# Peptides against a protein of PDB entry 5OK6, part 86

Target 1, 215 residues: chain A of PDB entry 5OK6
Amino acid sequence: ELPGLDSQWRQIENGESGRERPLRAGESWFLVEKHWYKQWEAYVQGGDQDSSTFPGCINNATLFQDEINWRLKEGLVEGEDYVLLPAAAWHYLVSWYGLEHGQPPIERKVIELPNIQKVEVYPVELLLVRHNDLGKSHTVQFSHTDSIGLVLRTARERFLVEPQEDTRLWAKNSEGSLDRLYDTHITVLDAALETGQLIIMETRKKDGTWPSAQL

## One batch from the design tools (peptide; made by RFdiffusion4, then SolubleMPNN)

Design b2_p18_7_s1 (from b2_p18_7, 9 letters changed)
Fold by OpenDDE base, seed 1:
Structure b2_p18_7_s1 (fold): chain B 215 residues (1-215), chain A 18 residues (1-18)
Amino acid sequence: as target 1 above (215 residues)
Amino acid sequence: MPVLLSEEDRPTDLVSWE
């Protein structure tokens, strides 16, 4: 049974678990399709639990580009396409109204950028490859706040690089050249890496030379 | 023989705004 309309409004919009609460790094937030949310607002503000404004189950279908990988459409805008809710609020709405059958929640993390906290709706998806097999990529998702060191470690793990093997990263830039990622302490954001960008892991040769030095 | 990076790909230094 649904809570009272006023109680719903308070739990979702107000208080420590409401939509307006401060972002905290590492917390999970969830996307809710804007039209559904607006209908819910109208329902709970209407004061009639039996009104025709009942929103039904949450349906985020319009936010997905496909129902196979459940990838978000590109270019979605907060406040226009979706609303962000903290985990508690999301779980309340799901418990009250349900979620469309088979549809996954759209969970995202709060990240801390140099001057702001935000929900990272679009993490960076990098195409990791080896220098000697550019046609075989591993797509891996990273936060903008993840270090290049993490990208390198992830690449080494995915390609089963032995601990004694030395490796380094290159990013293919928009001009088609390779920018070497020298500093492993900078973030994905600092390195200006973008979704779909090719990241090449170069492995040092047994003779101590780098393959790229032969070009 | 080991395959190398594409000859079309020129190594350059990463420019960071840090």
Scores: peptide ipSAE 0.016, ipTM 0.534, DockQ to the pose 0.037
Fold by OpenDDE base, seed 4:
Structure b2_p18_7_s1 (fold): chain B 215 residues (1-215), chain A 18 residues (1-18)
Amino acid sequence: as target 1 above (215 residues)
Amino acid sequence: MPVLLSEEDRPTDLVSWE
C-alpha cells in the first residue's frame, strides 16, 4: 500500500536517509531514471493521490543499452539521466510502485577515493586473456578501487591457474603496446585501466623463464 | 608507478554527491 504523499516525499528526499544523505563507502545505491523520478516528485508534491501524475512502476529502460546483459548506456549523467538513491529509499519506491517486469535494479557501490566518496556507476570492465590464447577472453568487472593484485587473482581463478604457477599482468595500452603491471598494490584507477582494455596474464614457464622475455 | 590523474583526467564513470 502506498504511504501518504508527504510521507513518501520525506522518506525519499530527506537528508538523513534519502537521496541527499552522505555517501558511505561500501553502501549500495540505486539508479532511478530521471523522468520517472520527476514524475514521482510531481505526484507526491501535488497532494492528490488520485492525480493523473501517478508515476506508475519504476522503469529504467532508457538507461540500458541492452536487455541481455543489462549494461548501462555510456555517458549517463547524474541529475540529467538518473538520480541516485540509497538502498532504503530505492526499496521503498520499489515496494510502493514496483519495478518494470524483468528489469533488474541498477545497484552500484559507494567507493572511497583519496578525498571523496563516489557512487561507482561505471565499474571498469576488463578483458582478461592468457598470453598464449588471446582469442579466449573473460570480461570481468572491477572497481576503480580494486587492486591490480585482485585483477591478477581474478585472472588466475578464471583461467584455473594452479597455485604453484607464477603469473603476471600486462595491459594493452591505447598505442597497442603492452605495459607491464609491476605493482600489484596500486588500484585499477592508479593503473589507469579502462573499460574494454585487454589485460594479458602471462604464465611463467616451467624452466623459470617468462614467455615475454623471448620476444 | 601509479598514474597521477588531474581532476580533468578522472573517470566520468564515478558520481559523487557534493
Scores: peptide ipSAE 0.008, ipTM 0.441, DockQ to the pose 0.025
Fold by OpenDDE base, seed 5:
Structure b2_p18_7_s1 (fold): chain B 215 residues (1-215), chain A 18 residues (1-18)
Amino acid sequence: as target 1 above (215 residues)
Amino acid sequence: MPVLLSEEDRPTDLVSWE
């Protein structure tokens, strides 16, 4: 059963627990397509529950570039294409109106950047490969706030590297050369790694030499 | 065949993080 229209508005559009609440690092927020949200606003502000302005099910179809991997379109802008809701508010709307059949929720995390908190709508998707098999990639999503150390650990896990094996990372740059990721304490953002970028994990030889040292 | 790093892929140091 739908709550009263005023109750819906207060639960979703308040500054303490709703859309305008402060961002907190690590929390989940959800994208809602803006036209649907504006329709909902008009409906609840109209004060007539039987109004023809009823928004129907949440439909985020226009935000997706594909219905296979459910990737977002590039260049979407908050307040123009979508609004962000905290988890509680999102779940209320889904409970009241439903989500279009087959569509996944668009969940994103709040990240802490220097001097700002933001919802990370576009995390970085890296192509992880081994130095000796560049044709077999693992696409893995990382936050801009994740360390290069986490990228390395993730690569080691995906390629089943044994603990005693020594590994290091290279990033293929726009010029086609390889930049070695020496500092594992810097972030993906600091390293300026981008979606679709090839990250090569090099494994040290048993003789103690690196494959790249013979190039 | 193992795809080795090509000789054209010269390893460069990451630009100093300011």
Scores: peptide ipSAE 0.010, ipTM 0.530, DockQ to the pose 0.037; fails the geometry check
Fold by OpenDDE base, seed 2:
Structure b2_p18_7_s1 (fold): chain B 215 residues (1-215), chain A 18 residues (1-18)
Amino acid sequence: as target 1 above (215 residues)
Amino acid sequence: MPVLLSEEDRPTDLVSWE
């Protein structure tokens, strides 16, 4: 059942639990397409529940570049293309209006950056490859806050590297050079890794030498 | 023949990430 219009407004816009509440690391927030949200605002602010301004089901179609992988379009801007709602507010809206049939929710996590919390709308997609087969990549998403160690473990898993095999990472930079990712404790952000960047997993030879040392 | 990185991905001008 739809609550009263004023109650809807208070639930969604309430500074304690609504759209304006503080971000907390690890929490889920959801994207809502801006035009739908504005239509909802107009509806609830109009004071007439029977008005023609009823927003209908939440429809985020314009935020997606495809309906197969449900990838977001690039370059979406908060406040222009979408609004961010905390999980509670999102679930209220979905319960009241529904979500367009077949559309997944656009869930994103709050991440902790130096001196700021941010909803990570665009995680980093890295192209993981082996040093000996650059043509076979695994595209994997990582948070900016994930460690290089996680990237390495993920690469080892994707390439079915045996536990006894020693591996290390290189990042191909914009100049085409390779940067050695020595510190596995730094984050993807600290390493300045970007979406589409090639990450090369080098595997140590059985003789104990590294392929790169022979170049 | 040992498998090496391709020439296009040769570790030239290596930078350490710390």
Scores: peptide ipSAE 0.009, ipTM 0.557, DockQ to the pose 0.041

Design b2_p18_7_s2 (from b2_p18_7, 9 letters changed)
Fold by OpenDDE base, seed 1:
Structure b2_p18_7_s2 (fold): chain B 215 residues (1-215), chain A 18 residues (1-18)
Amino acid sequence: as target 1 above (215 residues)
Amino acid sequence: MPVLLSEEDVPTDLVSWE
C-alpha cells in the first residue's frame, strides 16, 4: 500500500534526506526519468490518491540507448531528462510504484572533484589494449577520479601481466598520436581521458628495453 | 619477431619484439 501523499512528498523531496540532500562522495544516487517524476509530483501534490495522475511504475526506457548493456544515451541533462535521487528516496519510489520489468536501476556514484561534489552520470569507458595485440581490447569503466595508476593496474590484471613484468600506458590523443601517461598519480580527469579513448599498455622487453624506444 | 601496431588504431611506432 502506498503511503499518504504528503508522506511520499516529504520522504522524496525533503532537503535533509531527499532529493535536495547534500552530496557525499561515494554515495549512490539514482536517475529517474523526468516525465515520470513530474507526474509523480503532480500526483502527490494533487491530494487525491485515486487521481488519474497516478504515475505507474518507474520507467527509464527513454534514458537508455540500448536494452542490452543498458547504457545511457549521451547528452542527457539533469532537470530536463532526469532527476537524481539519493538511494533511500529511489528505493522508496521503487517500493511504492515498482520499476519497469527487466529494467535495471540507473545507479551512479557521487565523486569528489576539485571544489565540488557531483553525481558521476557518465564515468569514463576506456579501451585497454596491449601494444603487441591491438585486436584484443578490454572496455573498462573508470571514474574521472580514478588514478592512472588504477588504470594501469586494471590493464595489468586484465592482460594477466606477471608481477615482475614492467608496463606503462600510452593514450591515443585526438590527433592520432600517442601521449605517454607518465604520472600514475593523476586522475583520469587530470589526464583528460575520454570515453572511447584507446589506452595502450606497453610491456618492457626481457632485455630491459621498451618496444616504443626502438622505432 | 617485431609486431607492428595497426595504423588504423595506433601509430606503428609502437611495436612488440618477439
Scores: peptide ipSAE 0.008, ipTM 0.507, DockQ to the pose 0.067; fails the geometry check
Fold by OpenDDE base, seed 5:
Structure b2_p18_7_s2 (fold): chain B 215 residues (1-215), chain A 18 residues (1-18)
Amino acid sequence: as target 1 above (215 residues)
Amino acid sequence: MPVLLSEEDVPTDLVSWE
């Protein structure tokens, strides 16, 4: 059963627990397609539960570029294409109206940047490869706030590198050459890594030499 | 054959992210 229209509005739009609540790092927020949300607003503001303005189930189809991997379209803008809701508010709307059949929720995390908190709608997708097999990539998603050290650990895990093996990272730059990611304490953002960028994990030889040093 | 790093991929003057 749907709650009263005024109760719906207050639960979703309030500044303490709803859409206007402060962002907190690590929390999950969800995208809702703007047109659906505006239809919902019109419905609950209209005061008639039997109104023809009933929004139906949540449908975020227009936000996706594909229905296979459920990737977001590039260049979506908050307030124009979608609204952001905290997890509790999202779950209320889903419970009241449902979500389009087979469509996944669009969950994103709040990240902490210098002097600002934001929902990271577009995390970085990196192509992880080994120096000796550039044709076999693992696509992995990272936050802009993740360290290069995390990228390295993730690469080691994906390629099943033994703990005793030493590894380091290279990033393929726009000129096609390789930049060594020497400092593992900087972030993905600080390293200016971009979605689709090739990250090469080099493994040290048993003789203590690096493959790249022989080039 | 596996694709390997080449001399053209790794310049002598490497840029480090330090």
Scores: peptide ipSAE 0.008, ipTM 0.512, DockQ to the pose 0.042
Fold by OpenDDE base, seed 4:
Structure b2_p18_7_s2 (fold): chain B 215 residues (1-215), chain A 18 residues (1-18)
Amino acid sequence: as target 1 above (215 residues)
Amino acid sequence: MPVLLSEEDVPTDLVSWE
């Protein structure tokens, strides 16, 4: 059953626990399509529960580029295309109004940058490959705050690399050359890695030489 | 043949990320 309109407004827009609450690193937030949210605002501010302004179920269809992989459209802007809600507020709205059938929630994480928290709407999708089989990629999502060391460990896991095998990473840059990722302690952001970028895992040969040294 | 990095993927300029 739907709560009273004033209760809905206070719960979702509450500065302590609602839309305006402080961001905390690691917490989940959810995207809500802006037009639906504005319709909801108009409904709850109208004071009539039987109003024709009832928003219906949440429908984020316009935020997706496809209904197969449920990827977001590029270039979406907070406050123009969508609103961000903390998990509690999102779950309340879903419980009250429902979510469009078959449509997944758009969950994102708060990340910590040097002087600011933000919801990472667009994590980095990297194409992981082995130096000896560039045609077989694993697409893996990383945070900008994840270390290159995590990227390397993830690549090793996806390619079932044995613990005794020595590996290192290369990133294909915009000029088409390969930049070696020497420092595994820097972040994906610090390394300026971008979505769709090819990351090559090189495995050391049994003779102790690197394949790249013979090129 | 071991699929080496394509000749196009040969690191010509090794940018050190240090």
Scores: peptide ipSAE 0.009, ipTM 0.511, DockQ to the pose 0.043; fails the geometry check
Fold by OpenDDE base, seed 3:
Structure b2_p18_7_s2 (fold): chain B 215 residues (1-215), chain A 18 residues (1-18)
Amino acid sequence: as target 1 above (215 residues)
Amino acid sequence: MPVLLSEEDVPTDLVSWE
């Protein structure tokens, strides 16, 4: 049942647990299309549950590039295109109003950057390949806060590398040359890796030499 | 087609990985 308008406002906008609460790293937040959210605000602030300002079901269609892969449009801006809600608030709204049939929720994680917590709306999508088979790529999503070590482990897993095999990473830079990712403890952000960037996993030879060193 | 790292894009030392 739809709760009273004041109760809705309090649950969603409450500064302690609602939309305005502090971000916490690792928590899930959800995107809500801005126009829908503004309509909801007008409805609950109007004080009349029977008003013509009823927002209907949540519809995030305008935030997606397509309804096949459900990728977000590029360049969406918080406060202009969407509002971010913590999981509890999102689930309340969905329970009260519903979500448009067939649409997935737009769930994103809070990440810890050097001086700020941020909801990571656009994680980095990397193209992982092996040095000896550049034609077979695995596209994998990473957080900006993920380590290069995690990228390497993920590549090893995707390519079924045996535990005893030694591997290392190279990134194709904007000039087309390869930069060795020496430090596996730095983050994807620190390494300045970007969506669509090619990451090459090199496997050490049985003779103990690296393919790249024998050229 | 595999993204051939062109000989121009990859140090010659890396092109022989193919």
Scores: peptide ipSAE 0.008, ipTM 0.489, DockQ to the pose 0.083; fails the geometry check

Design b2_p18_7_s3 (from b2_p18_7, 9 letters changed)
Fold by OpenDDE base, seed 2:
Structure b2_p18_7_s3 (fold): chain B 215 residues (1-215), chain A 18 residues (1-18)
Amino acid sequence: as target 1 above (215 residues)
Amino acid sequence: MPVLLSESDVPTDLVSWP
């Protein structure tokens, strides 16, 4: 049974546990399509549970660019295209109204940036390749707060690199040249890596030389 | 043939990051 309209409003918009609560790093938040959310607001603020303003099930279809991989459209804006809800509030709404059949929740994490917490709606998708087989890529998502070291470890894992093999990363820049990622302790953000960017893992030769040094 | 890293991909004046 749906709770009372005032109770719904208080639960979802409550500044302590609802939409307006402070962000905390590592927490999950969920996107709700703005039109649906506004319809819900109108419904619960109208005071009539039998009104024609009933929002129906949550439908985020307009936020997705495809229904195969369920990727978000680019350039979505908070407050215009979607609303962010903490996990508890999202789960309440799903429990009350349901989610469109077959549609996945849009879960995102709060990340800690130098001066702010932010829900990372768009993680960075990198194309990982080996220096000797640029035609075989692994697309992997990373947080802007992930280290280059994590990118390197992930590349090693995806390409089944043995622990004794030495590897390093290059990023293909906008000019088509390669920038050497020397510092593995900096973040993806600090390295200014972007979605769709090619990251090349170079493996050291058995003779101790690097392939790139012989070019 | 597998595409290999080439001299055209790695400039002589390699930019270090950071």
Scores: peptide ipSAE 0.009, ipTM 0.519, DockQ to the pose 0.042; fails the geometry check
Fold by OpenDDE base, seed 5:
Structure b2_p18_7_s3 (fold): chain B 215 residues (1-215), chain A 18 residues (1-18)
Amino acid sequence: as target 1 above (215 residues)
Amino acid sequence: MPVLLSESDVPTDLVSWP
């Protein structure tokens, strides 16, 4: 059974644990399609539980570009296309109204940037490849706050590189050339890496030379 | 900020990669 309408409003919209709560790095937040949320607001503000304004199940269909990988459309704007709810508030709404059949939740993480905390709606998807087999890629999602060191470790793991093997990264730039990612302590953001960018893992030869040294 | 290249870093062409 649904809680009272006033109780629903207070639970979701409050500034301590609801939609207006402070962001905390590493916490999960969820996207809710704006029109559904506005209909819910109208319903609970109307004061009649039997109202025709009942929002039904949460439906985020308009936020997805595809129903195969459930990727978000590009260029979505907070407050226009969606609202963000903390995990607790999201789970309340799902428990009360349900989620459209087959749709996954749209979960995102709070990240800490130099000046602000933000829900990272669009993490970076990189194409990881080996220098000797550019046709076999692993698409991996990274936060803008992840280090190049993490990208390197992830590449090593995906390609099953042995601990004794030495590896390094190159990024394909807009000119089609390769830029060496030598500083592993900078972030994906600092390196200006973008979604769809090709990242090449070079493996050192047994003789101690690098394949790229022959170019 | 763009990644700063070291003085020894020579840009390589993807097409010429071994």
Scores: peptide ipSAE 0.016, ipTM 0.541, DockQ to the pose 0.064
Fold by OpenDDE base, seed 4:
Structure b2_p18_7_s3 (fold): chain B 215 residues (1-215), chain A 18 residues (1-18)
Amino acid sequence: as target 1 above (215 residues)
Amino acid sequence: MPVLLSESDVPTDLVSWP
């Protein structure tokens, strides 16, 4: 059920849901491996549906670091390693050509930054721990636009903290020191938090003192 | 019980975020 080549090109490149459409915060976009996409472009621009340039099914294998957790390789660059398609365009391509068996789609969200929208290809994975048990961590993904308050709430939920317990966050910085995250209204980006960074949730003692105050 | 970091961490490693 492949559309005509010109129709494919218009739908994916020039359509209102095409590759060049404006980014809108909260929308889903998908990564497509660059070589496959270029092969598709060559195929649809060639004007021959029976051409040997047929791209086959979408295969994003080279974008993945592993096939267990389907993590992306680090340092991938838009326009060099992959292209970004809005959800509608992605679904058209998958419908027409299929996706390699077993591969998940690489879905990412548009985020709003000061004066710009972008697709957040690399959300921040934080290592959440409790101050008294560093051996039990929860790795949780956050947007750069998520608040520190959300990180705190997420940590409380993962560690089953009771509502009456008072908690606060510390981030281990690149120098090995701990920075207290005082303002819960700033974003993960504003706090300069990075993937793999240790975030320590401190719980207030029953006597009203903080464990860190004894240091 | 103090906040734990690594076994090599010292009390001076706690800093207020600017």
Scores: peptide ipSAE 0.009, ipTM 0.536, DockQ to the pose 0.049
Fold by OpenDDE base, seed 1:
Structure b2_p18_7_s3 (fold): chain B 215 residues (1-215), chain A 18 residues (1-18)
Amino acid sequence: as target 1 above (215 residues)
Amino acid sequence: MPVLLSESDVPTDLVSWP
């Protein structure tokens, strides 16, 4: 059952816990397709629960590029294509109106960048490979705020690298050459890593030499 | 020294790169 229209508006749009609440790092926010949200706004502002402006189920179909992996379309813009809601507000809307059958929620995290918090709508998807088997990739998502050290650890885990094996990372650059990721303390953002970028994990040989040193 | 990746679609190892 739907709560009163004024109550809906207050729950979703209030500045304390609604859409306008401050962003806090690590919190989950959700995307809602803008047309649906505007329809909802019109509905609750109209003051008539029986209005033809009833928004129906939340439908984010237009935000997805596919219904297999549920990846977002590229280039979506906040306030134009979608609105962001904090978890509480999202869950209220889902409870009241439902979510289109089969669609997953579009959950994203607040990240802290230098001097700003933002919802990270597009995490970086990296292709992790081993230097000696470029044909076997692991696609892994990382936050822009994740360290290169985390990327390295993740690669080691995915490729079942033994603790005693020494490894390092290379990133394929736009020129087709490899750049060493020397500093493992910098972020994915600082390293300017991008979605679809190939990251090569090099494993040190038993003789103590690096494969790349033989090139 | 930066290593050049092969532009080929054929999987190669790091040592096989030109």
Scores: peptide ipSAE 0.008, ipTM 0.519, DockQ to the pose 0.069

Design b2_p18_7_s4 (from b2_p18_7, 9 letters changed)
Fold by OpenDDE base, seed 4:
Structure b2_p18_7_s4 (fold): chain B 215 residues (1-215), chain A 18 residues (1-18)
Amino acid sequence: as target 1 above (215 residues)
Amino acid sequence: MPVLLSESDVPTDLVSWE
């Protein structure tokens, strides 16, 4: 059942789990397309439940670049293209209005940066490859707050590297050279890794030498 | 032929930073 308009407004905007509540690291937030959200605001502020301003089901179609992988368009801006809602508020809106058929929710995580929390709308998608087969990539999503050590472990897992094999990472930089990622304790953000960037896992030879020593 | 990294790439040492 659809709650009263004032109740909807209080629950979504000013409730304990409302849009303006503090961000907490690890929590899920959801994107709502801005025009739909503004239509909803106009509807609930109008005071007439039978108004022609009824927003209908949530439709985030304009935020997606494709309907196959459901990737977001690049360059979307909070407050202009979308609104962020905490999980509870999102689930209320979905229960009241529904979500467009076949369209997935746009769920994102709150991350902790040195002095601020933010919703990570664009996690980093890295192209993981082996040094000996650059044509076979695994695209894997990482948080900017994930360590290079996690990237390395993930690469080892995806390529089924045996525990006894020694491996290290290289990142292809914007100049086309390879930067060796020595420190595995720094984050993806600290290493300035970007979406679409090629990350090369080098495996040590049985003779104890590295393939890269020949370059 | 020995399998190398990208033949067009020159390895650069990344200095760790905090």
Scores: peptide ipSAE 0.010, ipTM 0.511, DockQ to the pose 0.037
Fold by OpenDDE base, seed 5:
Structure b2_p18_7_s4 (fold): chain B 215 residues (1-215), chain A 18 residues (1-18)
Amino acid sequence: as target 1 above (215 residues)
Amino acid sequence: MPVLLSESDVPTDLVSWE
């Protein structure tokens, strides 16, 4: 059963726990397609529960570029294409109206940038490879706030590198050359790494030499 | 933070994945 229309509005739009509440780093927020949300607003503001303006189930289809990996379209804009709701508000709407059959929720995290908190709608997808097998990649998602050290640890884990093995990272740049990622304390953002970029993990030889130094 | 990346004259064998 749906709550009263005024109750729905207050629950979703309030500045303390709803759409307008402060962002907190690490919390989950959800995208809702703008047209559906506007339809919901019109419905609850209309004051008639039996109105023809009933929004139906949440449908985010227009936000996805594919229904295989459920990737978002590029260039989506908050307030134009979608609205952001905190987890509690999202779950209320889903419980009241449902979500389109087969669609996953679009969950994103709040990140802390130097001067602002924001919902990271577009994290970075990196292609992790080994120096000796560039044709076998692991695509892994990272936050812009993640360190290069985390990228390195993730690469080691994905390739089952033993703790005693030493590894380092290279990034393939736009010119096709390799940039050595020396500082593991900088972020993905600071390193200017981009989605689809190839990150090469080099493994040190047992003799203590690096493959790249011998070529 | 400053980007602490250095370009290296790495051998072509490390960059040939195509």
Scores: peptide ipSAE 0.009, ipTM 0.518, DockQ to the pose 0.080
Fold by OpenDDE base, seed 3:
Order: C-alpha cells, then sequence, then structure tokens
Structure b2_p18_7_s4 (fold): chain B 215 residues (1-215), chain A 18 residues (1-18)
C-alpha cells in the first residue's frame, strides 16, 4: 500500500536514513533517473495523492546505453542525470511505485578513497589474458579500491592456475608497450588502470625463468 | 599475437613474446 505523502517524504529524505545520510563504505546505493525523482518530489510535496503529478513506475531507461547488457551510459553526472539513494530508500520507492518491467536496478557500492567516500558508479573493467594466449580474454570488473594483488588472484582463478605456479602482471600502456605491475599492494586507482585496459598474466617457467626474461 | 616489452621492464631490448 502507498503510504501518506508526508510518510514517503520522511522515509526517503530524512537526514539519518534517507538520501542525505552519510555514505558508508561497502553499502549498496541505487541510481534513480533524475526526472522521475523530481516528479516524485513534486508529488509528495504537493500534498494531494490524487494529483496529476503522480510519478508512476521508476524508469531508468535513459541511463542505459542498451537494454541487453544494461550497461550505463558514459559520462552520467549525479544531480544532473540521476539521484543516489541508499538501499532502504530504493526498496521503499520500488515497493510503492514499482520498477519498469524487465529493467534491473542500478546497484553500486560505496568505496573509501583517501579523503572521501563515494558511490562507485563506474567500476573498472579489465581485460585479463595469459601471456601465451592473448586471444582468450576474461573481462572482469574491479573497484578502483581493489589491490593489484586481487587482480592477480582473480586472473589466476579465471585461468585455473595451480597454486605452485608463480605468476605476475603486466599492463598494456597507451604506447602499446607493457608496464610491469611490480607492487601488488597498490590499488587499481593507484596503478591508473582504466576500463578496457589489457592486463597480461605471465606464468613462470618450470626452469624458474620468466618468459619475458628469455627474449 | 606477441606482446612487446620495453627495455625498462626486461633485461633485454624491446622484445615481443607469447
Amino acid sequence: as target 1 above (215 residues)
Amino acid sequence: MPVLLSESDVPTDLVSWE
């Protein structure tokens, strides 16, 4: 059942648990298309439940580049294209108004950066390959806050590398050469890795030598 | 296809490897 307008406003906009509450690392937040949200605000502020300002179902279609992979358009801006809501507020709105049929929620995580918490709307998608089979890639999503060590572990898992095998990473740079990722403790952000970047996992030979060192 | 490594990253000149 749709609650009273004042109740809706309090649930979604209150400063403790609503839209304006502090971000907490690891929490899920959801994107809502800006026009829909503004229409909802007008509806609940109008004080008339029977008004022509009823927002209808949540429809985020304009935020997606396609309805196949449900990937976000590039360059979306908070406050211009979308509003961010905490999980509780999102679930309330979905329960009250519904979500467009077949459309997935746009869930994102709060990340902790050195001086700021933010919702990571655009995680980094890396193309993971083996040094000896560049034609077989695994596209994997990482947070900017994930370590290079996690990227390496993920690559090892995807390529079924045995625990006794030693591996290391290289990143293809803008010049087409390779930069070795020596420090596995730095983050994806610190390494300046970008979406679509090729990451090569090199496996050490049985003789203890690296393929790259034999050339 | 081979991958090129720079001289700064490996003991040898610019090389390609698979």
Scores: peptide ipSAE 0.011, ipTM 0.511, DockQ to the pose 0.058
Fold by OpenDDE base, seed 1:
Structure b2_p18_7_s4 (fold): chain B 215 residues (1-215), chain A 18 residues (1-18)
Amino acid sequence: as target 1 above (215 residues)
Amino acid sequence: MPVLLSESDVPTDLVSWE
């Protein structure tokens, strides 16, 4: 059952638990397509539940580039293309209006950057490969706040590297050269890694030499 | 110091160390 219009507005827009609440690292927020949200605002502000301004079910279709992988379009802007809602507010709206059939929620995490908290709408998608089999890639998403160490561990896991095998990472840069990722404690952001970037995992040879040392 | 491997050092579009 739909709550009263004033109650809906207060629950979704209040500064303590609604849209205006402070961001907290690790919390889930959800994207809502801007046109739908504006329609909802007009509906609840209109004061007439029978108004022709009824927004219908949430439909984020215009935010997706495809309905197979449900990847977001590039270059979406908060306040222009979508609104961010905390999990509680999102779940209220879904319970009241529904979500378009078959369409997944667009859930994102709050990340902690040095001087700001941000909802990470676009995590970094890296192409992980082995130095000796460049034709087999694993596409994996990482937060900008994830360490290079996590990228390395993830690569090792995906390629079933045994614990006794030594590995290291290289990033292919825009010039086509390879930059070695020496410091595993820095973040993906600090390393300036970008979506679609090729990350090469090099495995040390049994003779103790590195394949790249022969180049 | 970062070791930079140039594509010019490898006859392939990508570094293959085999």
Scores: peptide ipSAE 0.008, ipTM 0.530, DockQ to the pose 0.114

